# Designs tried in a protein design run: peptides against a protein of PDB entry 1ZZD. Part 12

Target 1, 109 residues: chain A of PDB entry 1ZZD
Amino acid sequence: FQVVNPYLLRDLVDLGIWDEGMKQYLITQNGSIQGLPNVPQELKDLYKTVWEISQKTIINMAADRSVYIDQSHSLNLFLRAPTMGKLTSMHFYGWKKGLKTGMYYLRTQ

## One batch from the design tools (peptide)

Design b1_p15_1_s1 (made by RFdiffusion4, then SolubleMPNN; from b1_p15_1, 6 letters changed)
Fold by OpenDDE base, seed 4:
Structure b1_p15_1_s1 (fold): chain B 109 residues (1-109), chain A 15 residues (1-15)
Amino acid sequence: as target 1 above (109 residues)
Amino acid sequence: ELEEELEKLEYLLDE
């Protein structure tokens, strides 16, 4: 299976560096790209704050992103202080937005 | 209604 932040996935695909090796790297690094030499610093800075990004926005991006929709990638969400209420809301919102797989993987800070 | 309940949950997601 494949578990990737859909926003990050899009950026990596756009950079042309997404492949099986990259996928395995992200799995071992818990989704972090900070150690990748072939990723622009601007992207690294952007994803430093991934835990502060509204996960609702991430879900919206996943629902509308052709890369996610067409290739059946798994959604990866991040929560700094998860509660059962937030987790439930994430599941329902993902369903409401019509995600094929919904929330597959949750990352916590 | 269900839609209102879901809206409340969506609000929790934004917190």
Scores: peptide ipSAE 0.033, ipTM 0.419, DockQ to the pose 0.465
Fold by OpenDDE base, seed 5:
Structure b1_p15_1_s1 (fold): chain B 109 residues (1-109), chain A 15 residues (1-15)
Amino acid sequence: as target 1 above (109 residues)
Amino acid sequence: ELEEELEKLEYLLDE
């Protein structure tokens, strides 16, 4: 199965936010980054409907997304401020606490 | 790091 788009993975790595926690989060969210507080909105917009976009279109966007990457890097520096870091930690903590329920929901729907 | 993760993803895609 495919959960994470390779180009999304690249962008997350470039943002420096890729880790095992992020990986598990994306697995439970079917690759959605919309709920991540430490991801720039521009990146969320870029991957907003990746499941509905052809691979060719995704590749084309990735090939021409240098501006988005550069902007995302700049925004990521701001999002890594202590306050935002705390919010990010709280988000993932809350997610982990709800993991059992979330997995149950994913399996039963 | 990225290449390693991509390899893992490709493995999953092949299943």
Scores: peptide ipSAE 0.014, ipTM 0.277, DockQ to the pose 0.019
Fold by OpenDDE base, seed 3:
Structure b1_p15_1_s1 (fold): chain B 109 residues (1-109), chain A 15 residues (1-15)
Amino acid sequence: as target 1 above (109 residues)
Amino acid sequence: ELEEELEKLEYLLDE
């Protein structure tokens, strides 16, 4: 896996904030820049990791796609700290949104 | 500079 997104690296270099400390920070944060105060919010929004994207948004997008295709696209969910309740809620929410298939892959951090 | 940093990252990933 990539610890640092190469596009993110480029943007950090362009910002002039790339250094050894930044590199080590990203390694410890699994590539997340959400906690960096000196990074513009627009970049934080752009470079959300799979663990930081709303799972509900992912489900909504999957449901939207399924309206126009015969088979739902693969639904991949990444949860940092999943609970049975959360998983059940996501399942039913997906069902409510009209997904033809359930969650295909579940990833946990 | 960017290319150099990318090479360093690849090296780290290979370790």
Scores: peptide ipSAE 0.017, ipTM 0.380, DockQ to the pose 0.014
Fold by OpenDDE base, seed 2:
Structure b1_p15_1_s1 (fold): chain B 109 residues (1-109), chain A 15 residues (1-15)
Amino acid sequence: as target 1 above (109 residues)
Amino acid sequence: ELEEELEKLEYLLDE
């Protein structure tokens, strides 16, 4: 598992873009939002600095408010995706679209 | 379950 920054989680929820697809994406990106096409640049800039600090510092900052994400299921899903790597943005759009139509649930079963 | 976790986290962040 990995720890998601609680402030980042809050901001994503406030934007209304947090869902299972977003969670899975963050797992594959080790908590980075830099590659997300639907996240405002302002937030990317804000959390760029957070991303640059040590993982230990992040964990300490999030001590009582941290969210732990299990990587097991998400890794299997994304390793099979043909749009991995440089096609991350396209993959994310496809994933999000699946969440909206119910196809996501079929994929995760 | 995820929604419950998020709600709990938001509560903690508001303290």
Scores: peptide ipSAE 0.006, ipTM 0.289, DockQ to the pose 0.021

Design b1_p15_1_s2 (made by RFdiffusion4, then SolubleMPNN; from b1_p15_1, 8 letters changed)
Fold by OpenDDE base, seed 5:
Structure b1_p15_1_s2 (fold): chain B 109 residues (1-109), chain A 15 residues (1-15)
Amino acid sequence: as target 1 above (109 residues)
Amino acid sequence: SLEEELEKLWSLLDE
């Protein structure tokens, strides 16, 4: 499967830092460039993985999409280390944003 | 209040 975003690949090549070592690093990091010291912060902000995006942002986006799709939409949430507190927070936040009939799918690394 | 309690819970998402 493809771990590296093709647009990210292009930008890394343009920076002159793409090589086999970088490829292996990204594979082990599930596509994340957040830990790379030689990558501009602007690119880090642009290429956040699903594990790095704010869960609130994901919920807000899902709530917005529900306006355009069937009410039987599903919500996928991604957490590296889920806790009961975070799960409760996500549930109530989703409820507040109108995802009352949505299905919640939790994915972990 | 309920809203204050929920806001406290929601803040856990940022931790």
Scores: peptide ipSAE 0.026, ipTM 0.418, DockQ to the pose 0.561
Fold by OpenDDE base, seed 1:
Structure b1_p15_1_s2 (fold): chain B 109 residues (1-109), chain A 15 residues (1-15)
Amino acid sequence: as target 1 above (109 residues)
Amino acid sequence: SLEEELEKLWSLLDE
């Protein structure tokens, strides 16, 4: 399991803030840089982890792809703290958006 | 309506 995106690593090195402490911090934060005060906001926006990306966005993108292909792509969702309500919402929204394959893999933290 | 119910469910993802 790779916690640190290689491109993020590059950018952190370019910022001159990469060190062992930063590495360990990212590991404990599951790759999130959102809490780092010395990182530009644009990089925080760029390197949102799979746990931080809006699930709505993921589902919408999957639905959009499904329109242009014969068979829907598999949908992978990531939730840190899934609830029954959220899971139900995802399933029904997927149905509403016309996803043919549905949710293939749901990963929870 | 069904649409409204689905929208309510969808809004749960924002929580």
Scores: peptide ipSAE 0.024, ipTM 0.443, DockQ to the pose 0.618
Fold by OpenDDE base, seed 4:
Structure b1_p15_1_s2 (fold): chain B 109 residues (1-109), chain A 15 residues (1-15)
Amino acid sequence: as target 1 above (109 residues)
Amino acid sequence: SLEEELEKLWSLLDE
């Protein structure tokens, strides 16, 4: 299934609107925030495009930001037989690794 | 925190 984009999660947390209800909403809406009245339009516009980006592209962008340098072999393993689930998992794993190392990512366009 | 929320999401992927 489609999972919440980690950048979106960051922004929702920054907005102070992230909670269990929001989580469940996003799950039922396949990660879309377009229907949320408490989200600024600028974020809706941003994540409209982000959501249209393939997970593989997201992984590649994350890798370019060095989160996968130390996990290159793991990255290769996942990409050997990639599925949406694997790519999503890698995305969150890479993001988590970045957080652990103190890395911060800007929103991508 | 952001990390905590990411961990929750990560756990969902394991299900």
Scores: peptide ipSAE 0.022, ipTM 0.307, DockQ to the pose 0.077
Fold by OpenDDE base, seed 3:
Structure b1_p15_1_s2 (fold): chain B 109 residues (1-109), chain A 15 residues (1-15)
Amino acid sequence: as target 1 above (109 residues)
Amino acid sequence: SLEEELEKLWSLLDE
């Protein structure tokens, strides 16, 4: 986490809640604002990180894209705490959904 | 069925 999302920074400043404490919080939370009680839900929905989106949703989105393109887009998955079971599930789910391109890159938190 | 078993496996992604 090198820099704060400039749009998120703008919105936090507009809310009047940006300060050094907020900056440090974002660094420790890898950019996530989901745990902040003083942030509107609409803003939380807008700035969900890849770690906060279910892997099933990501695979579904990739499968949906593959219907409209000749080659499936590269599928990148991000897991906070991957297990062998979850990895196996991702492979089978992707296969069942008809992804032409398998998992290209896996990142772990 | 195989489909049911796969569905159970995929449910791990929700955990």
Scores: peptide ipSAE 0.028, ipTM 0.431, DockQ to the pose 0.592

Design b1_p15_1_s3 (made by RFdiffusion4, then SolubleMPNN; from b1_p15_1, 7 letters changed)
Fold by OpenDDE base, seed 4:
Structure b1_p15_1_s3 (fold): chain B 109 residues (1-109), chain A 15 residues (1-15)
Amino acid sequence: as target 1 above (109 residues)
Amino acid sequence: SLEEELRKLESLLDE
């Protein structure tokens, strides 16, 4: 798998901070630059990994997409440090959002 | 209530 986003690599090179040490750091951090003090916050916001994005936001996006898709689709979520509580929350929140989407569909049919 | 429980569960996603 690709650890470093190619666009991120470009930006890091442009910043002049790309080196072997940076590469090894990113490998250790699974591609995350959030902990780097020498990276502008703007880039940190731009290059959040799948583990750094709110799972609620991901579920919301999936629910929104389902409104416009005629075929069934799967939902994939990623957690850096998953807990049983978070997994349960994802399930129930997804279920709740699914119901809302369904209700929307029924009203606009 | 169910609504309250759902809010509690949703808060876990914000962690």
Scores: peptide ipSAE 0.050, ipTM 0.469, DockQ to the pose 0.624
Fold by OpenDDE base, seed 2:
Structure b1_p15_1_s3 (fold): chain B 109 residues (1-109), chain A 15 residues (1-15)
Amino acid sequence: as target 1 above (109 residues)
Amino acid sequence: SLEEELRKLESLLDE
Protein backbone atom coordinates (compact mmCIF):
# COMPACT_ATOMS: atom_id res chain seq x y z
CA PHE B 1 0.00 0.00 0.00
CA GLN B 2 2.52 2.53 -1.20
CA VAL B 3 -0.14 5.20 -1.49
CA VAL B 4 -0.45 5.45 2.28
CA ASN B 5 1.70 8.02 4.01
CA PRO B 6 3.60 6.31 6.83
CA TYR B 7 2.76 9.09 9.24
CA LEU B 8 -0.89 8.83 8.29
CA LEU B 9 -0.73 5.13 8.97
CA ARG B 10 0.63 5.84 12.41
CA ASP B 11 -2.10 8.32 13.20
CA LEU B 12 -4.83 6.00 12.00
CA VAL B 13 -3.43 3.25 14.18
CA ASP B 14 -3.38 5.63 17.12
CA LEU B 15 -7.02 6.41 16.46
CA GLY B 16 -7.77 2.72 16.54
CA ILE B 17 -9.46 2.75 13.18
CA TRP B 18 -6.80 1.04 11.12
CA ASP B 19 -7.83 -2.32 9.73
CA GLU B 20 -7.96 -4.19 6.48
CA GLY B 21 -11.06 -2.35 5.44
CA MET B 22 -9.39 0.98 5.99
CA LYS B 23 -6.38 -0.17 4.04
CA GLN B 24 -8.47 -1.14 1.06
CA TYR B 25 -10.43 2.07 1.30
CA LEU B 26 -7.28 4.16 1.15
CA ILE B 27 -5.97 2.20 -1.80
CA THR B 28 -9.13 2.84 -3.75
CA GLN B 29 -9.06 6.49 -2.74
CA ASN B 30 -5.40 6.97 -3.64
CA GLY B 31 -4.49 7.76 -0.06
CA SER B 32 -7.26 10.23 0.64
CA ILE B 33 -8.96 10.31 4.03
CA GLN B 34 -11.21 13.23 3.20
CA GLY B 35 -14.28 11.06 2.97
CA LEU B 36 -13.89 9.36 6.31
CA PRO B 37 -16.42 10.50 8.90
CA ASN B 38 -14.51 9.15 11.87
CA VAL B 39 -11.33 11.11 11.20
CA PRO B 40 -10.84 14.51 12.84
CA GLN B 41 -10.79 17.46 10.50
CA GLU B 42 -7.36 18.36 11.76
CA LEU B 43 -5.96 15.17 10.32
CA LYS B 44 -7.82 15.67 7.07
CA ASP B 45 -6.21 19.06 6.72
CA LEU B 46 -2.81 17.66 7.51
CA TYR B 47 -2.92 14.77 5.09
CA LYS B 48 -4.34 16.28 1.96
CA THR B 49 -3.02 14.55 -1.11
CA VAL B 50 -1.46 16.39 -4.02
CA TRP B 51 -4.86 16.26 -5.67
CA GLU B 52 -6.57 17.93 -2.75
CA ILE B 53 -4.22 20.81 -2.04
CA SER B 54 -5.50 24.14 -3.20
CA GLN B 55 -3.83 25.10 -6.42
CA LYS B 56 -4.03 28.69 -5.32
CA THR B 57 -2.02 27.85 -2.24
CA ILE B 58 0.58 26.08 -4.33
CA ILE B 59 0.89 29.10 -6.58
CA ASN B 60 1.22 31.35 -3.56
CA MET B 61 4.04 29.27 -2.20
CA ALA B 62 5.81 29.34 -5.54
CA ALA B 63 5.43 33.08 -5.75
CA ASP B 64 6.79 33.47 -2.26
CA ARG B 65 9.91 31.54 -3.18
CA SER B 66 10.40 33.54 -6.35
CA VAL B 67 10.89 36.70 -4.34
CA TYR B 68 14.22 35.44 -3.12
CA ILE B 69 15.63 33.85 -6.25
CA ASP B 70 16.47 34.97 -9.74
CA GLN B 71 14.41 32.30 -11.38
CA SER B 72 11.23 30.84 -10.00
CA HIS B 73 11.30 27.26 -8.91
CA SER B 74 9.57 24.82 -11.15
CA LEU B 75 5.87 24.82 -10.50
CA ASN B 76 4.16 21.48 -10.58
CA LEU B 77 0.40 21.37 -10.37
CA PHE B 78 -1.83 18.37 -10.01
CA LEU B 79 -5.45 18.45 -11.07
CA ARG B 80 -8.11 15.79 -11.04
CA ALA B 81 -10.15 17.09 -13.92
CA PRO B 82 -8.91 20.42 -15.16
CA THR B 83 -11.22 22.63 -17.10
CA MET B 84 -10.21 25.35 -19.44
CA GLY B 85 -11.47 27.85 -16.94
CA LYS B 86 -9.37 26.49 -14.14
CA LEU B 87 -6.28 26.29 -16.30
CA THR B 88 -6.74 29.84 -17.44
CA SER B 89 -7.28 30.96 -13.88
CA MET B 90 -4.10 29.26 -12.78
CA HIS B 91 -2.06 30.95 -15.45
CA PHE B 92 -3.49 34.36 -14.78
CA TYR B 93 -3.11 34.02 -11.05
CA GLY B 94 0.46 32.91 -11.49
CA TRP B 95 1.10 35.90 -13.67
CA LYS B 96 -0.54 38.18 -11.16
CA LYS B 97 1.65 36.84 -8.40
CA GLY B 98 4.73 37.60 -10.46
CA LEU B 99 5.97 34.14 -11.24
CA LYS B 100 8.89 34.29 -13.61
CA THR B 101 8.41 30.74 -14.68
CA GLY B 102 5.00 29.58 -15.72
CA MET B 103 3.54 26.22 -15.02
CA TYR B 104 6.36 23.81 -15.66
CA TYR B 105 4.48 20.57 -15.28
CA LEU B 106 0.79 19.87 -15.32
CA ARG B 107 -0.23 16.44 -14.21
CA THR B 108 -3.70 15.00 -14.18
CA GLN B 109 -5.03 12.13 -12.19
CA SER A 1 -12.23 45.90 -15.89
CA LEU A 2 -9.15 43.74 -15.84
CA GLU A 3 -9.20 43.51 -12.08
CA GLU A 4 -12.79 42.42 -12.08
CA GLU A 5 -12.10 39.71 -14.60
CA LEU A 6 -9.11 38.52 -12.64
CA ARG A 7 -11.21 38.26 -9.51
CA LYS A 8 -13.68 36.11 -11.36
CA LEU A 9 -10.92 33.89 -12.63
CA GLU A 10 -9.43 33.52 -9.18
CA SER A 11 -12.75 32.32 -7.86
CA LEU A 12 -12.56 29.37 -10.20
CA LEU A 13 -9.47 28.14 -8.39
CA ASP A 14 -11.50 27.67 -5.25
CA GLU A 15 -13.99 25.30 -6.83
Scores: peptide ipSAE 0.047, ipTM 0.468, DockQ to the pose 0.610
Fold by OpenDDE base, seed 5:
Structure b1_p15_1_s3 (fold): chain B 109 residues (1-109), chain A 15 residues (1-15)
Amino acid sequence: as target 1 above (109 residues)
Amino acid sequence: SLEEELRKLESLLDE
C-alpha cells in the first residue's frame, strides 16, 4: 500500500528534505508529517492524515455532503484512541448536524 | 444539567 501521498512527496523533495531516512520515518508514522520540525505549518495543515483530522470536521463535511447525496453514501470515521465517550459524542454530534443515517464505518489505529 | 453534560461529551471530539 501507498503510505506517502505523491503530492506530499513532491513537496518534500522541493523542500530538499526527502531522503531514505525521511521515507522510513513516514512509514513508521503512517504518513504523518506533523512531527517534523523542518516542515512548514502550511504543509502540515494541508497533508493531515485521516487520523489527524478533527472528528467534528469530518462530521461537518459529511453533513454538508448529505445535502446532495442519499443514504447510499456512508460516513467514515477514524479514531486513534477510541473511547465510549468519544463514540457517544460522535453519534450525538452527527445527529445534531442532521445526518440522516446513523450508520458510519469506524476505523481504529 | 443536560446541556452541560452534552457540552462535556462534545468536548471529547476536540481531542
Scores: peptide ipSAE 0.047, ipTM 0.462, DockQ to the pose 0.634
Fold by OpenDDE base, seed 3:
Structure b1_p15_1_s3 (fold): chain B 109 residues (1-109), chain A 15 residues (1-15)
Amino acid sequence: as target 1 above (109 residues)
Amino acid sequence: SLEEELRKLESLLDE
């Protein structure tokens, strides 16, 4: 299990901000750099974790893929703080977008 | 309509 993406590690080293403190910060933040003020926004956009990307975007991407394949890819969703309302909305939105298999696996942070 | 109800549900994904 790798908390820090090796390419992210390289970029942080290149920025000169990698140290033991940064390592510990990333561990406590589950690999997220979104809260770091000294990191360029372009890197934050590039290294969004699975918990930080919009779930609606993930569903849209899955629906787009399903147009080009015989069977929809298994959809894995990662939610930081799921609610019953959000779970219900995911199912309905997936149905609306024409997902063939729906959500295969749900993980929570 | 059904479409309107679905839109309301979809808005929860943006939260």
Scores: peptide ipSAE 0.053, ipTM 0.477, DockQ to the pose 0.616

Design b1_p15_1_s4 (made by RFdiffusion4, then SolubleMPNN; from b1_p15_1, 8 letters changed)
Fold by OpenDDE base, seed 5:
Order: C-alpha cells, then sequence, then structure tokens
Structure b1_p15_1_s4 (fold): chain B 109 residues (1-109), chain A 15 residues (1-15)
C-alpha cells in the first residue's frame, strides 16, 4: 500500500496519465514519479520521492483525508534510516492526530 | 502535560 499526495494525484490526472498502470507503477516504485518519462521535469522537482518527504507531512496528510493506493485507511511510512526514537515519535504523533489505525507498513532503505 | 510529552517525542524525527 502507498500514500499518495492528493496534489500529485491531481496533477497526474490533469496530465492524463493516471490509470491502473500508473497506480501499479507507483506501488512498485514506492510512490516515486522521478523515473517516469512522461512526467514533466517541473513536476518531478515539485514532488519529492516518498523517501524525501517529511514523515511529519505524511502523518498529517494521513490524519486528514489523504489518497491511498489499494487501501484508503492504512498508514504507510518510509524511513531511510529508522531509529527506535523516530519510530516512537511517529506512533505518538499519529495517536495525537487521531489516527484510528496503527502504522500498517514501514518501509526502509 | 501529555501534549508537551508528545511534542517532545515528535521532535526526535526532526533531529
Amino acid sequence: as target 1 above (109 residues)
Amino acid sequence: SLEKELESLWSLLDE
């Protein structure tokens, strides 16, 4: 499962490239559009990869009404170098923001 | 307070 920036989704739809194939691609690529040849460089510069997105931003988005791929209520986080402190911080912040479900999946590089 | 505790914990992500 992947968390998708709603503005990114909007832009992909506006480009006319959002479809089931794109959805599956993003799942495989952990939400990254950097490798897509049919996406303008301007958008690539605008949208960081999931590994570069602030985890705080991701949790804030999830606490609102973020767009999810495959499952709309599962929270997925990505950490390049997770520590116990960071994991604890994320869980507590998620609780504070009223997330009803725990962290469903944690990806690491 | 609980709020300060949570904020303190969250700050670890920004370090």
Scores: peptide ipSAE 0.023, ipTM 0.445, DockQ to the pose 0.426
Fold by OpenDDE base, seed 2:
Structure b1_p15_1_s4 (fold): chain B 109 residues (1-109), chain A 15 residues (1-15)
Amino acid sequence: as target 1 above (109 residues)
Amino acid sequence: SLEKELESLWSLLDE
């Protein structure tokens, strides 16, 4: 239950779909609602977990931020099941974007 | 070119 965003909980209650089954589902899905057919897409877009956010988007945001920082922020990426190809792609993509700090930490689920 | 090769690699992020 600790993996559930409190605002998400509120919205699910407002939708009238919150129950014990939903609770258990979210626990097993690490807070993800992406697989629920009775949830509006708007909410799915709003409540993406760190495992569901585009890695390119994360890198782009970090690159944009790095323009104004001097190696003060590290880039932390979270991947569910990274392959060597994906890791290589991330590295070069970040490099091209001119990240000053680079990828200090890579965490996997 | 190197640029084209890198672009090909970057597409793997969308898998």
Scores: peptide ipSAE 0.023, ipTM 0.419, DockQ to the pose 0.630
Fold by OpenDDE base, seed 4:
Structure b1_p15_1_s4 (fold): chain B 109 residues (1-109), chain A 15 residues (1-15)
Amino acid sequence: as target 1 above (109 residues)
Amino acid sequence: SLEKELESLWSLLDE
């Protein structure tokens, strides 16, 4: 899956802070730049929103398609590039919530 | 189920 937003990549390059270390940091942080001291707050705010929206979209899509696809394949995407930390745990929390909502909705139809 | 597996993973990550 895509870890680095292409627009974020552009902005980081423009800031002159893009390098291999930054790339690895983003992988570890699931694309989040919130913890970077050398990034302007404006960019943090911008990409926080993008990240949150993206997560919601992913969760909603997963909830919707969980009925139609092999569930193990969906999990394998996370296992192939595992990350640790608070943001990762929150991602799974949101995922769980999304799945619950989706399953409930499907049952009510 | 996928939900249970995700719950398990979430629990592990939260530790």
Scores: peptide ipSAE 0.022, ipTM 0.362, DockQ to the pose 0.149
Fold by OpenDDE base, seed 1:
Structure b1_p15_1_s4 (fold): chain B 109 residues (1-109), chain A 15 residues (1-15)
Amino acid sequence: as target 1 above (109 residues)
Amino acid sequence: SLEKELESLWSLLDE
């Protein structure tokens, strides 16, 4: 699968920091650039992976969609280190936000 | 209240 976003690749090339080492780094980091000190924060914010996006934001977006659709959308969440507390939080928050369906798919690293 | 409990639980996601 494509680990590196093609647009991210472009930006890294434009920054002059793209090389084989960077490629391997991104592969091992599943596309994350959050740990790179020589990358502007703006790019880090732009290219957050599914593992780095706030789960709260994801659920909020799902809740927003549920207001306007009759059919329930599946909710997919990605957690690096899920705990019972986090899972409980997601369930309760989903309920509070009026999600039509519960969490359909939970993926963990 | 339930509302406060839910907010407290939700905050765990962003720890």
Scores: peptide ipSAE 0.023, ipTM 0.436, DockQ to the pose 0.541

Design b1_p15_2 (made by RFdiffusion4)
Fold by OpenDDE base, seed 1:
Structure b1_p15_2 (fold): chain B 109 residues (1-109), chain A 15 residues (1-15)
Amino acid sequence: as target 1 above (109 residues)
Amino acid sequence: LIEFFEEVEKKYPLD
């Protein structure tokens, strides 16, 4: 079961490229529009899937949120192909950015 | 520790 982002749907409709073929394309691509040649780059940047967002960006956002909460919050990370080295890098990066808790939930595709 | 992290990140860069 996959739900199309309503804002993405709106923008694709506004571009005049929404149809059944586009719907099927999104399903097969797990929501990614990165491969579509008729979509402006700004929209591709805006509608990156959880698998396409920079890991540093996710950690940075979490670190920023930590300023306003007393308790540590859980962080969800999404990796297509995790390696021990990359996991270690993420752990230390989170530490460096001042996250109160280094533990995170890892999601793999 | 920071230097160690920098080395690790260099080997395994984050995107």
Scores: peptide ipSAE 0.058, ipTM 0.648, DockQ to the pose 0.727
Fold by OpenDDE base, seed 2:
Structure b1_p15_2 (fold): chain B 109 residues (1-109), chain A 15 residues (1-15)
Amino acid sequence: as target 1 above (109 residues)
Amino acid sequence: LIEFFEEVEKKYPLD
């Protein structure tokens, strides 16, 4: 099942644009607000779904976490339309950043 | 290996 981010819900309510139509929109868009014209860009940047975040950013964050932990975190990567080339790039980028396990899980949309 | 990665990344850039 899908659960709306409670912080996103709050901000949409504060904007005065939360209604049944908005709820249905989020369901059909799998939680994405990127296509909404009445939402400020700063909120769109804040509430990117896992499918909308930069892959480099995800890998960089994982690498940063690995500096402070003894055992490596599991790294989950999300791609809308994975290609072999892009997967290879992500694998090597993760390796370059010093991740212990590299890509542990790959999720596709 | 680094050079290979750079070539792959150039051809298939990450977001």
Scores: peptide ipSAE 0.057, ipTM 0.641, DockQ to the pose 0.794
Fold by OpenDDE base, seed 5:
Structure b1_p15_2 (fold): chain B 109 residues (1-109), chain A 15 residues (1-15)
Amino acid sequence: as target 1 above (109 residues)
Amino acid sequence: LIEFFEEVEKKYPLD
């Protein structure tokens, strides 16, 4: 079940590049617009999928949220090809950033 | 522990 981001859809329509071909492209690319030559870089940066955001950024955002809540939200991690070393690095980075819990959901593609 | 993390990070850098 894949849903196109409504804001992305709007912007693609505004660019005049939304059509059936674009729809199929997004489906095959799992929502990624990074490979589209007709999309401004600003929009590419804005509409990064969960697979395209740096792991440090995700952890940093989680750490920032944790200072405002009593119990940390579960961290969701997305890796296309997870390795034990990568997971270990992410775990320690989370610890270094002061995450209250080490619990996370790992999703793979 | 920090030193150990730095070693791990060096070997398996995060993006």
Scores: peptide ipSAE 0.048, ipTM 0.636, DockQ to the pose 0.781
Fold by OpenDDE base, seed 4:
Structure b1_p15_2 (fold): chain B 109 residues (1-109), chain A 15 residues (1-15)
Amino acid sequence: as target 1 above (109 residues)
Amino acid sequence: LIEFFEEVEKKYPLD
């Protein structure tokens, strides 16, 4: 079950590029618009899927959240093709950013 | 230890 982001839908309609073909494209691309030539880059940056967001950005956001809470919170990580090296880098970067917990949920595509 | 972390990051850079 897949739902199109309503804000993305609005913006695509406003651009005049929404049609049945676009709908089918989004379905096949699991919601990604990164490959669309007629979409401004700023919109591509705005509407990244969970698999396309920078891992550093996710970790940074988690670190920012941790500043405002007393307890450790869960971190959800999404990797398309995880490797031991990449995971190690993520752990070390998380440590560098001062995350209080080593627990996280790893999702793979 | 910091240098070790930097080496790992260099070898396996995050996006």
Scores: peptide ipSAE 0.050, ipTM 0.621, DockQ to the pose 0.776

Design b1_p15_2_s1 (made by RFdiffusion4, then SolubleMPNN; from b1_p15_2, 7 letters changed)
Fold by OpenDDE base, seed 2:
Structure b1_p15_2_s1 (fold): chain B 109 residues (1-109), chain A 15 residues (1-15)
Amino acid sequence: as target 1 above (109 residues)
Amino acid sequence: MEEELEELFKKYPLE
C-alpha cells in the first residue's frame, strides 16, 4: 500500500526535473523524494510520504482532530516493520489520547 | 502500490 501526493508530480514538472529517470526513481523509492539532491528542502518537507512520518505524530494528529470533528473519520497507521510490541504500544498510546474510533486499518510496507 | 503511482503519472505525462 502506498499513498502519493497528487501534487508532487505537478511540482516536479514545474521544477523541470520530471523525466523518465525521475519516474523510475519514484517507483523504486515508493514515491519518496527525500533522497533527491536537486529538490528544495521545503518541497521535501511538504511531500513526506506516510512512511516518513512518525506513527506517534499520526496518532497525535488524529487525537487532535477528534476534538473538533465527529467520529466519522478513520485512523490509518502505516508501519514499515511492525512488531507486536510496537502495535501494542500504539494501541495504548491511542487509547491514552482518547481516540474514540480507535485504529481502523493497519498497513504494512 | 505501483498502480496508484501509474494513475497519478497519467495526469502528468512526459512531454
Scores: peptide ipSAE 0.023, ipTM 0.508, DockQ to the pose 0.016
Fold by OpenDDE base, seed 4:
Structure b1_p15_2_s1 (fold): chain B 109 residues (1-109), chain A 15 residues (1-15)
Amino acid sequence: as target 1 above (109 residues)
Amino acid sequence: MEEELEELFKKYPLE
């Protein structure tokens, strides 16, 4: 399953825009909301920080309370200036946390 | 907060 940020899902639900169409959109956009016209810019700016937040935190969220929007069985991680060592550590940490699919999609900026 | 999120996920299942 493609993992979505649970806080993002909460915010989309709170906005009343979470539906099948939104789910499909997120699947095609790999969880990005930047292109959504019906989402406040403040929320878009907030979730830009996904690239800066601790990847360990993301992995923890995925392992414990992940939201799956697709049956691809994937985990998306966002990295800024990743190194090979950092990537390896993330894979290992994901394994330790019991993620069956590990890191399937890596996104960088 | 985490408990609320779990309830939210149950309320809005994706599968």
Scores: peptide ipSAE 0.034, ipTM 0.512, DockQ to the pose 0.022
Fold by OpenDDE base, seed 5:
Structure b1_p15_2_s1 (fold): chain B 109 residues (1-109), chain A 15 residues (1-15)
Amino acid sequence: as target 1 above (109 residues)
Amino acid sequence: MEEELEELFKKYPLE
């Protein structure tokens, strides 16, 4: 399965571009929207995937108090195989940066 | 919003 930021999905729906084609695109692109011409650059900057952010950015996110970090796991700058906790932290960061709704994490089977 | 997203996942599930 592929974990996608639920707020990204919301924004894609709001843009009116969420459909079967978009779903398949995201699957093949590992959740990246960087290559989409019809998405504002501001959203591209906001929704970088774990594979698109620098180590410096990861450190900055860790320093952000709004980012949830599971204390049972050490902060790892290598996100080739990210844990659910790290992905959740990224969602928290996204929320703080531009979203005003309550934070939640949607689980899927 | 969460309910709407759940419906979207049902319609367009991500593997």
Scores: peptide ipSAE 0.018, ipTM 0.443, DockQ to the pose 0.022; fails the geometry check
Fold by OpenDDE base, seed 1:
Structure b1_p15_2_s1 (fold): chain B 109 residues (1-109), chain A 15 residues (1-15)
Amino acid sequence: as target 1 above (109 residues)
Amino acid sequence: MEEELEELFKKYPLE
């Protein structure tokens, strides 16, 4: 199971690189796309995981008006996520675009 | 947005 930011998914789809391989890659890399050569740097910068940015940056982004996090979505995801670590890491994807919607859970067999 | 996401998954299904 992995949580995917809907904006990230959209962008990956738009790039035409969303497939089973990409899905597995995201799972194994805890959502990081930094190592993907076929992803524009702009998107890499946009979708850094919580592990790829400093705590100061996280705090600053949270305090910034340009970043919106719906607390209800956050709480909802928290209650449903079996692994908080994965949820937290994925939660910060697409911060610069805001987080006005929930995340999608990719189910794994 | 959730609906849009579902549409994306329908359009690009992972079998």
Scores: peptide ipSAE 0.035, ipTM 0.531, DockQ to the pose 0.020

